# Ledger of designs, part 101: peptides against a protein of PDB entry 6DSZ

Target 1, 361 residues: chain A of PDB entry 6DSZ
Amino acid sequence: NYVVTAQKPTAVNGCVTGHFTSAEDLNLLIAKNTRLEIYVVTAEGLRPVKEVGMYGKIAVMELFRPKGESKDLLFILTAKYNACILEYKQSGESIDIITRAHGNVQDRIGRPSETGIIGIIDPECRMIGLRLYDGLFKVIPLDRDNKELKAFNIRLEELHVIDVKFLYGCQAPTICFVYQDPQGRHVKTYEVSLREKEFNKGPWKQENVEAEASMVIAVPEPFGGAIIIGQESITYHNGDKYLAIAPPIIKQSTIVCHNRVDPNGSRYLLGDMEGRLFMLLLEKEEQMDGTVTLKDLRVELLGETSIAECLTYLDNGVVFVGSRLGDSQLVKLNVDSNEQGSYVVAMETFTNLGPIVDMCV

## One batch from the design tools (peptide; made by RFdiffusion4, then SolubleMPNN)

Design b2_p14_5_s3 (from b2_p14_5, 5 letters changed)
Fold by OpenDDE base, seed 1:
Structure b2_p14_5_s3 (fold): chain B 361 residues (1-361), chain A 14 residues (1-14)
Amino acid sequence: as target 1 above (361 residues)
Amino acid sequence: MEEPIDWDALEKAL
C-alpha cells in the first residue's frame, strides 16, 4: 500500500492575521488552495494548531468579530461560491472548526467578473459584500440567528469594478470602489441600505483617477477615507482631503498586495511583482481642535522578499510573506538597515513545491 | 486527523 502522501499544497493564495483560536491568541491563517492552515504566533515562531481541508479553492478568507463575539470568526468563500462562517472551538485537546453559517452564493444569472471574486466585510460587522458578477453587489447580512447565509443582490450601475472595500467610520455601511468605464477609471462611494436593499449616494467620488488604479485600501479612523493604489501614483481621499504622491520607485513594478501594520492606519506594507517590500506611511497632523488630518504620504523601500501574493503583519515587526510563485517567508522588519540598505531579514522560509493541480479524476 | 468540512453533510442538513 503506497500511501501516496498526497503532497500538501504549498503555494499560498491568501493569509490573514487575527484572534481566531481565542481572544488572546494571535493567529496566522494561511490559505493554500483548498487547505487552511492555522497557526498561533509565539515568541518562538509559528506554532501549528490545525489544518482544515476545504471543499474548493479558497477565494476569500477574512476574519471578523461581530458584536458580542469573544474572538474572531472566519469568513471563507470558495471559487465555487460556497460560503461559510467558521468558529474555532477547543475543548481540552479536542479542536473543532464549527460552521456557524453556510450557503452557496452563486447566482443563476450574471457574468462572472474578469477581476475575480471580491469579498469584503464591513468594519462594524453589519454585512459581508461580494462582487461576484458584473453589475451586481451581493450583500450578506450578519445576523447571529441565521444558520444559513441569506443574501440579496443590489444592482451596480458600474459594470467593471476593479476593487472594492467598506469604509470605516460610516453611519451606514459604505463601499468605496474603483471602476472602469469608457472614459477611464474612477472612484465612487455608495451607502448600502440593508433595510431598503439598495445603494444610496455615498459621501464622495473622484472621477478620472489614474488609468491603472487597481487597489482600494480603507483607512481606519482617525484618518478615515481610502487609499487608491495605481501603477504610478498612490492617492488618499476622504471626501474633504485629497492627496496624491507619485514616487518613481513604484513605477518599476506593479504593487499587487498590501496589509495594514498599525490599527490606526498610519502604516501599510506594500508588495510588488519584483518581491520588493515597501512601507506606506501616513503622516499625521493634529489640528488645534484635536482633529487628526493627513499631512503627507510617504513610501519607503524596506527590502526584498519572495514575490508576495499576500502580506500580513503579525507582531513586533514580523511579517508573513505569502507567496504563490516562490517560497513563503517570515521576515523581520528592523529599524536600522543592513550594509545593503535593507530593513528586511528573513527569519524562516517555507519551500514552495508548486501548485498541486488536484486532477479531479 | 484533518477533519474536512463536510459540505455534503451540511447540504444534506438543509
Scores: peptide ipSAE 0.016, ipTM 0.539, DockQ to the pose 0.013; fails the geometry check
Fold by OpenDDE base, seed 4:
Structure b2_p14_5_s3 (fold): chain B 361 residues (1-361), chain A 14 residues (1-14)
Amino acid sequence: as target 1 above (361 residues)
Amino acid sequence: MEEPIDWDALEKAL
């Protein structure tokens, strides 16, 4: 009996940062197929804390902090529609990952969306939203006071949603999404009514965005609104302000991932299919009344990394580059460029041994 | 078996 020690997955398909182990710890969580790896970010690098086997490929992994929680909880959705909410508990030297909630969110009827599973959490932790099937938006209420709140579906008129996020600073949970129809790609917003279990008209829409608009970034206050990433353009919209840029440098390769650097949404990392790493900068204008508005958008090429499946800014200019196709990396962003014009220095490389072909025998 | 989301477990844990 050759116990083929099943090689641990090395390809990264998701990463997130937050305060999962404690309120004070900065964590990096890495999804590698069915495996969750939990690290503490230290001045010396990544300290491994725990590995968790999941009963399925991780499709969504998001940290969130409900009201009254001292640390973040972890939402996981698998490719087989198993959802769970996980909590880290440490009791002395004993480390446990506790399942606070679990369930299957699969619908009996629905066409799985071509853009795959999308899971999002309201910034105010009022709900989780799931786009699993065309024409449906599943809501998981997170209200602690209402024991009767069950997951429900809202019908989306827009059948071909490309990406969706919850917006910041909205009185009601508000989604912003890119969708495609026969006329092209568009951006729309909806408010989500938990009470009525329906969509209400959102604050804004933008018809006829770039044909290859593929990603929505929700921008926190003070800017608010969303960034729409296309193949040729980057667009900001918040209902009052619209701004678009078309930097030639982004036309060379499709941007495939992003991560917020600054808590206020002033900077984002962008990764493309060639492993180029960009900084998207939101230039602010302070009005005389103290309001902050977007003045301009700028994109800067930082350098090259492994092709990112996911990016996460850690701290002090350190970025984790989660790669599915190549080696994952810890990289340092420098203020000054090297002789080659790169601001990126590789600190650590994590060998990707390739896809575990689950030979299900 | 589609195990329904055990919201009671969520409540006991929240």
Scores: peptide ipSAE 0.023, ipTM 0.582, DockQ to the pose 0.012
Fold by OpenDDE base, seed 5:
Structure b2_p14_5_s3 (fold): chain B 361 residues (1-361), chain A 14 residues (1-14)
Amino acid sequence: as target 1 above (361 residues)
Amino acid sequence: MEEPIDWDALEKAL
């Protein structure tokens, strides 16, 4: 009996940073197919805390902090539509991952979207939103007393949603999404009514964005609004201000992932299909009334990494580059460039042994 | 030790 030691998955398909183990600990959570790895970020590097097997490939992994929680909770959705909310508990040396809520969110009727599963959380933790199927937006209300995830669907008239996020600073939960119709790609917003289980008209829309607009980044206050990333352009819109840039450097390869660096949304990491790492910078202008507006957008090439499936800024200029196609990396962002003009230095490399063929024996 | 999330305990609660 060859105990084929089931090789642990090494390809990263998601990563998040937050305070999951405690309010004080900075954690890196890494999704590797069916495996969740939990680390504490230390000055010495990544300290492993726990590994968790999931009953399916992790499709969505998001940290969120409901009102009156001292630490973050973890939302996971699997490729088989099993949703859960997880809590970390430690009692002495005993470490437990507690399921706070769970449920299967699969619909009996629906065409799975070609762009895959999208899962998003309202910044105020009022709901989780799921784009699983074309023409449907699933809402999971976040009720603390609810152990069962009671989801409902809202019909979405826009059948081909490319990406969707919840906006910040909205009185009601508000989504912003890129969609495609026969006329091109567009950006629209909707308010989500939990009471009426419907969409209301959102604060703004922008028709005829770039044809290859692929990602929405929700920008926190004070800027608010969203960034839309295309193949050739990066645009900002908040309902009042519109700004677009078309830096030639981003045309070379498609941007495929992003991560917010600063809590105020002044900087974002961008990764492309060639493994180039960029910084997107939002320059502020302070108005006479004390309001902060976007003055300009800039993109700076930082250097090269493994091709990122996901990026997460940790602390002190350290970034985790989660790679599916190559080795994942812990990299340092420097203020000064090296002799090659790179601001990126690899600190640690995590060997990717390729896809584990799940031999279902 | 990989502690699998006990989904069987979860399916019985659905």
Scores: peptide ipSAE 0.014, ipTM 0.489, DockQ to the pose 0.013; fails the geometry check
Fold by OpenDDE base, seed 3:
Structure b2_p14_5_s3 (fold): chain B 361 residues (1-361), chain A 14 residues (1-14)
Amino acid sequence: as target 1 above (361 residues)
Amino acid sequence: MEEPIDWDALEKAL
């Protein structure tokens, strides 16, 4: 009897931080192929709570809090287009992961997008948006009366979407996306009408952005708008204000992931393909009318980590570096640099044994 | 122990 100790997957392909186990607990959720790991963040480190098998590779994992919920719910989409909304429930020592809603969102027709699956949630929890196929944007309304996730498609004229996010502070759900056409890469916005199941013209657009613009970051209020990250430049746009920087330091390697540090969107972590960790800072200017505008953007090199697939700021300058190619890490951000000029100190390293294909035996 | 998600389980509405 060869007890094939099924080696657990160690490569991280997603991570998120929020309040999933309770309203008070700070959680780190880690996606490792088909496995979800749930931790509580403590002063002593990560406390494991539960591990869950997802019957498929996790492609999207996002926490969100609908109006009236005391804690965050978890949206998961698998690579086989199985979608679910999960709730954590504890009853004494019994821990259950409850499926609140589920559905398969696969279309019978459509070209799967080359840039992979993108899943986003409206900040006001009105809908989930999915870019699964070229020329389609799938909407999952978040309606309280629906036990099953219903979805519909809106036709997207822009066939080559690179990245998409929902914007903050919009009366209607509004997407901002980078797309490519024969003339280059561009940024556009659309309002999503749930009633008419169509796109309306969004508040702004930016034609002819950097040729390698690859990521959109939706910025919370008071700034609003979006950050567009390229190979050579970082730009901000909110309809009224445009600002661009081209710090030479980001040209050395492609930025591949980001995470918001501050709830107000004043700081973001950026990770590149060489494992460099950056801080993007939004400098505020308070206007005489009490409005807050973006004064400037700044990028600072913090140090080096494992090559991040995903980043998440926990608390007190602690960051989880989820790595697919290398070891995942807990790192501490310090105010002062070490003797090597790094602001990053590794606290814990999680050995990556490589991509474990769950052989369902 | 790692537990699989029961995709047929629907205890609560959204």
Scores: peptide ipSAE 0.009, ipTM 0.440, DockQ to the pose 0.015

Design b2_p14_5_s4 (from b2_p14_5, 5 letters changed)
Fold by OpenDDE base, seed 2:
Structure b2_p14_5_s4 (fold): chain B 361 residues (1-361), chain A 14 residues (1-14)
Amino acid sequence: as target 1 above (361 residues)
Amino acid sequence: MEEPINWEELEKKL
């Protein structure tokens, strides 16, 4: 009996930061296939707290704080469409991960999207949105007043959605998405009516964006709106303000991940397919009436890391670089560059042993 | 006090 000690997965396929263990703790949560690792971020580095085995490959992992919760809850969706909402509880030395809700969100009818599963949460925690199948948007209501609403599908006319996010500062839950049709790629917005279970016209649209537009970043207030990232361009739109840049430095490799640095959306980390780490900066202009508008966008090269599948800004210029293809890293962002012009210093490296090839014998 | 989300009802909706 060869007990093949199943090596624990080491390839990172998702990461998120928030206050999951307590209201005061800053956590890093790492998805490694079926494994969830929970860390507390400390001045000394990452302190491991708990490891959780999931009943499937993690496809979506998002922290959110509904009204009346003292700390963040964790939404997980697996590749087999098992959804759960998890709570961390500690009672003395006993640590439990409690399932607050669970279910299977698989539809009997639908074409699974070729771009995979997308899961998003409304910033006001009114709903979870899921793009699982082409031409469908699944809504899971989180509002208490909607006690009778089960998860439901809204039909999307746009069959080929590339990326989707909920916008900030919207009276109704509003999605912004990049989609492709025979004429190219476009950006559109929809308001989601929970009452009528339909889409209403959103506040804005942008037809004929860059052909390789691949990511939507929802920008919090005071800016609002969204950033659209392509191969050659980065654009901002909020309905009233449009701004586009085409920095030559991003043309060399495709940007594949992003993470917000500042709570107000003034800075974002960007990672590309070559392991280059960038800072995207939103320059503010304060008007005489106290309104804040976007003045300009800038991109700065910070340095090189492992090829990021996901990025998470922690605190004090520390960034977790989650890698699927290479070693994951903790890196420090410095104010001053080194002799090579890099602002990035590796603090810790986590060896990736590669994919566990399930040898089906 | 904002009433807690009824997660048991959410389990039936997922």
Scores: peptide ipSAE 0.016, ipTM 0.457, DockQ to the pose 0.014; fails the geometry check
Fold by OpenDDE base, seed 5:
Structure b2_p14_5_s4 (fold): chain B 361 residues (1-361), chain A 14 residues (1-14)
Amino acid sequence: as target 1 above (361 residues)
Amino acid sequence: MEEPINWEELEKKL
């Protein structure tokens, strides 16, 4: 009896950085189909802590810190709509992953969205938002006392949502989303009323954005607002200020992923379908009243990596490049370019052995 | 060691 040790999945479909194991540890969490890998980021590299089998393909993986928690909790949603909130607990040498909350978020009625599952968390941890089906936005209130996740749906008039995020610095939870209608692509905002279980008018909208606008980045304070990434353009809007750039270099290949580098939202990594890595920079202008406004947007080509499915900045210019199509990498961002004009140096490469066909036996 | 999260306790529908 050859026990064919089922080859562990190697293709990365998600990654996130935060403080999951402790308040002090910097963690990298990697989703590889049904497998969750937990690492501690050290000066020597990635230290493996635990691997967790999930009973389903991980579709959403987000870290969040509710008020009064010392460390981050992990939200996971599977492709079969199983949701859970996980806590890391260590007791001496014993390491446990505790399920704080769980549930199935599948609806009996709805068209699954062609753009797949989107899961987002309010920056103030008031709710989780899920776009699972066209014309529906599922809200999961984050209440401390609920071991069982409760959810409700709000109807979206906009049937074809491309991407959605919660905005920062909003009194009420506010979503910003790109949607498509017969007239083109647009950006809209809604406030989410937990009390009335409805949408209220958001602070701003932008009609007729670029036809290929595909991603929303919520920008933290002091800038606030959102970045909208298209095929040819990158735009910023916060309700008061609009700024757009169309750098020719981004037109060569579609940007497919992003990650915030600075906590203040001054820099973002962008990855395209050719494995090019960019830095998006938000240039600050300080006004006489002490308000901070966006002066300009700039994009810089850093270099080439494996084609990123996901990116996460760790620390000290180290980036994890999670790849589904190629080898995942740890890369170092340098201040100075090499002889080829690249700011990127590969530190470690993780061989991708291709898709494990889970033979459901 | 991969520890599977036990979903048998998890089938409470939202």
Scores: peptide ipSAE 0.018, ipTM 0.474, DockQ to the pose 0.014
Fold by OpenDDE base, seed 4:
Structure b2_p14_5_s4 (fold): chain B 361 residues (1-361), chain A 14 residues (1-14)
Amino acid sequence: as target 1 above (361 residues)
Amino acid sequence: MEEPINWEELEKKL
């Protein structure tokens, strides 16, 4: 009797930081296939709090705080289209993960998108958006008064969405997305009408972006707008201002993940397919009226890490590097470079045992 | 059929 001790998955496929256990706790949540690991970030490092088994591979994991919640809720979508909203509840020593909502969001009709499942949450927590299938955008309204989440689909004319985010600072929930058509890749925005269950024209669009534009970053106020990351270029657009940079250093390897460092969107970590870690900096120009505009974009090479599947800035220059292909790491960002010109120091390494090849014998 | 995601207060402990 070989008790195949089902080794716990070690490959990280998602991570998020927020205040899930309490309003005061800084948490790191790590998705490892079907497992969710919950940590508290402390001065001493990561303290494990709970591990949760999910009924499927985690495809989307996002923290969000509805208006009048004291702490963040967790949205999870599995690769089998099982959605849930989770709450952490502690009552003395009893720790429970409560399912506030659950459902299956699978459609009977639709082509699964080649770019995979995308799940996004409106920064004002008005809705969850899901790009599951080509030509469809699923909306899950986040209404507190509605005990029933009713998901609905809006037809998306753009069949080949590459990435999508909700924008910040919009009166109505507004998506920004990169899509591909026969003419190339483009950026477009739509307002989402919950009432009419349709898209309205968004505030801006940019046709003919870089051919390999692959990621959208929604930028919070005061900048607003979005960053579009390509193979050769990084662009910013907010409707009024457009700025593009093409730093030669990013051409060497494809940027595959990003994470916001500053709450105001002044800095982002970027990880590429070679494990290079970059800082993207948004340089501010303060106008005499107190208006903040983007002056410039800059990219700095910080150093090398494991190949990141996901990045999460924790605090005090500590970054979690979630790796699928290599060991996950806690790294420290230093102000000064070492003798090799690296600003990155590995603090802790989490061994990745690789894919458990389920040899179904 | 759009299956409603029920916000039932079902304290289903995961």
Scores: peptide ipSAE 0.044, ipTM 0.575, DockQ to the pose 0.012
Fold by OpenDDE base, seed 3:
Structure b2_p14_5_s4 (fold): chain B 361 residues (1-361), chain A 14 residues (1-14)
Amino acid sequence: as target 1 above (361 residues)
Amino acid sequence: MEEPINWEELEKKL
């Protein structure tokens, strides 16, 4: 029996940074098809800790910290709708990935959404939201008193959701989403009532956004609200403040991924389909009452990388560029540009051997 | 319809 050691997948389809192994460790988690790689970020680079085989292609991978957890938990959803919540546990030299919860979230009835699976977690860890099917939003409450994770569907009137996030600083869990109708693309918010299992009217909406608006970024406090990224424009809205920019440089290629750099949402990395790396900056204005408002948005070209499927800021200006089409990279962001005008220096490159069709036989 | 996800409670409660 030749165990053909199936070549491990090298194409990255997701990455996340957080404190999964401990409260103190900074981790990089990388999804490569059915494989999860766990690293500790060190001054010397990435230290591999564990590799985990999943029961399917990872479609969603999010770290979250419920109240009273000392470290982050990992939510994974596979392309076959297998959901799990994972915990890292180390006991001496023994490393275990504990499944705290697992289940299948597939609905018997529903049209799979064209934009694929979207999984989001409320910043206050009150629920997981899943857009799996057109016209449905699945909610998984994260209530501590509920030993059993129960899911329910809320009907969305908006059939063509492009992207969705939970907002920060909301009394009730509130989603913000871009959707398309016959009149164009729009942004809407809904509060999610766990009690009534319905949507309530959200704090704001924006009709007739850019036709190619494709991504929602939830902005943490003190700004709050959301950033909407299109092909030609980047817009901010929080109900009270609206601001739009249309920097010509972003029109050259579609922004396809983003990652928050600063905990306060002052900076975001943006990656486009040409492998250009940008910094989106939120300029602050402090009001006389001590409130912080958005003054302006700015986009800066940092340099070029592999075409990012996902980006994650680690620490000290180091960024992991997860690539599906090319080699993944660790890159350093510098304050000063090099002779070519780039602020990006490749530190390490991870060879992509191409799409391994994991024939799970 | 609430379909309980048959989360098999493995060891530790969320």
Scores: peptide ipSAE 0.045, ipTM 0.702, DockQ to the pose 0.012; fails the geometry check

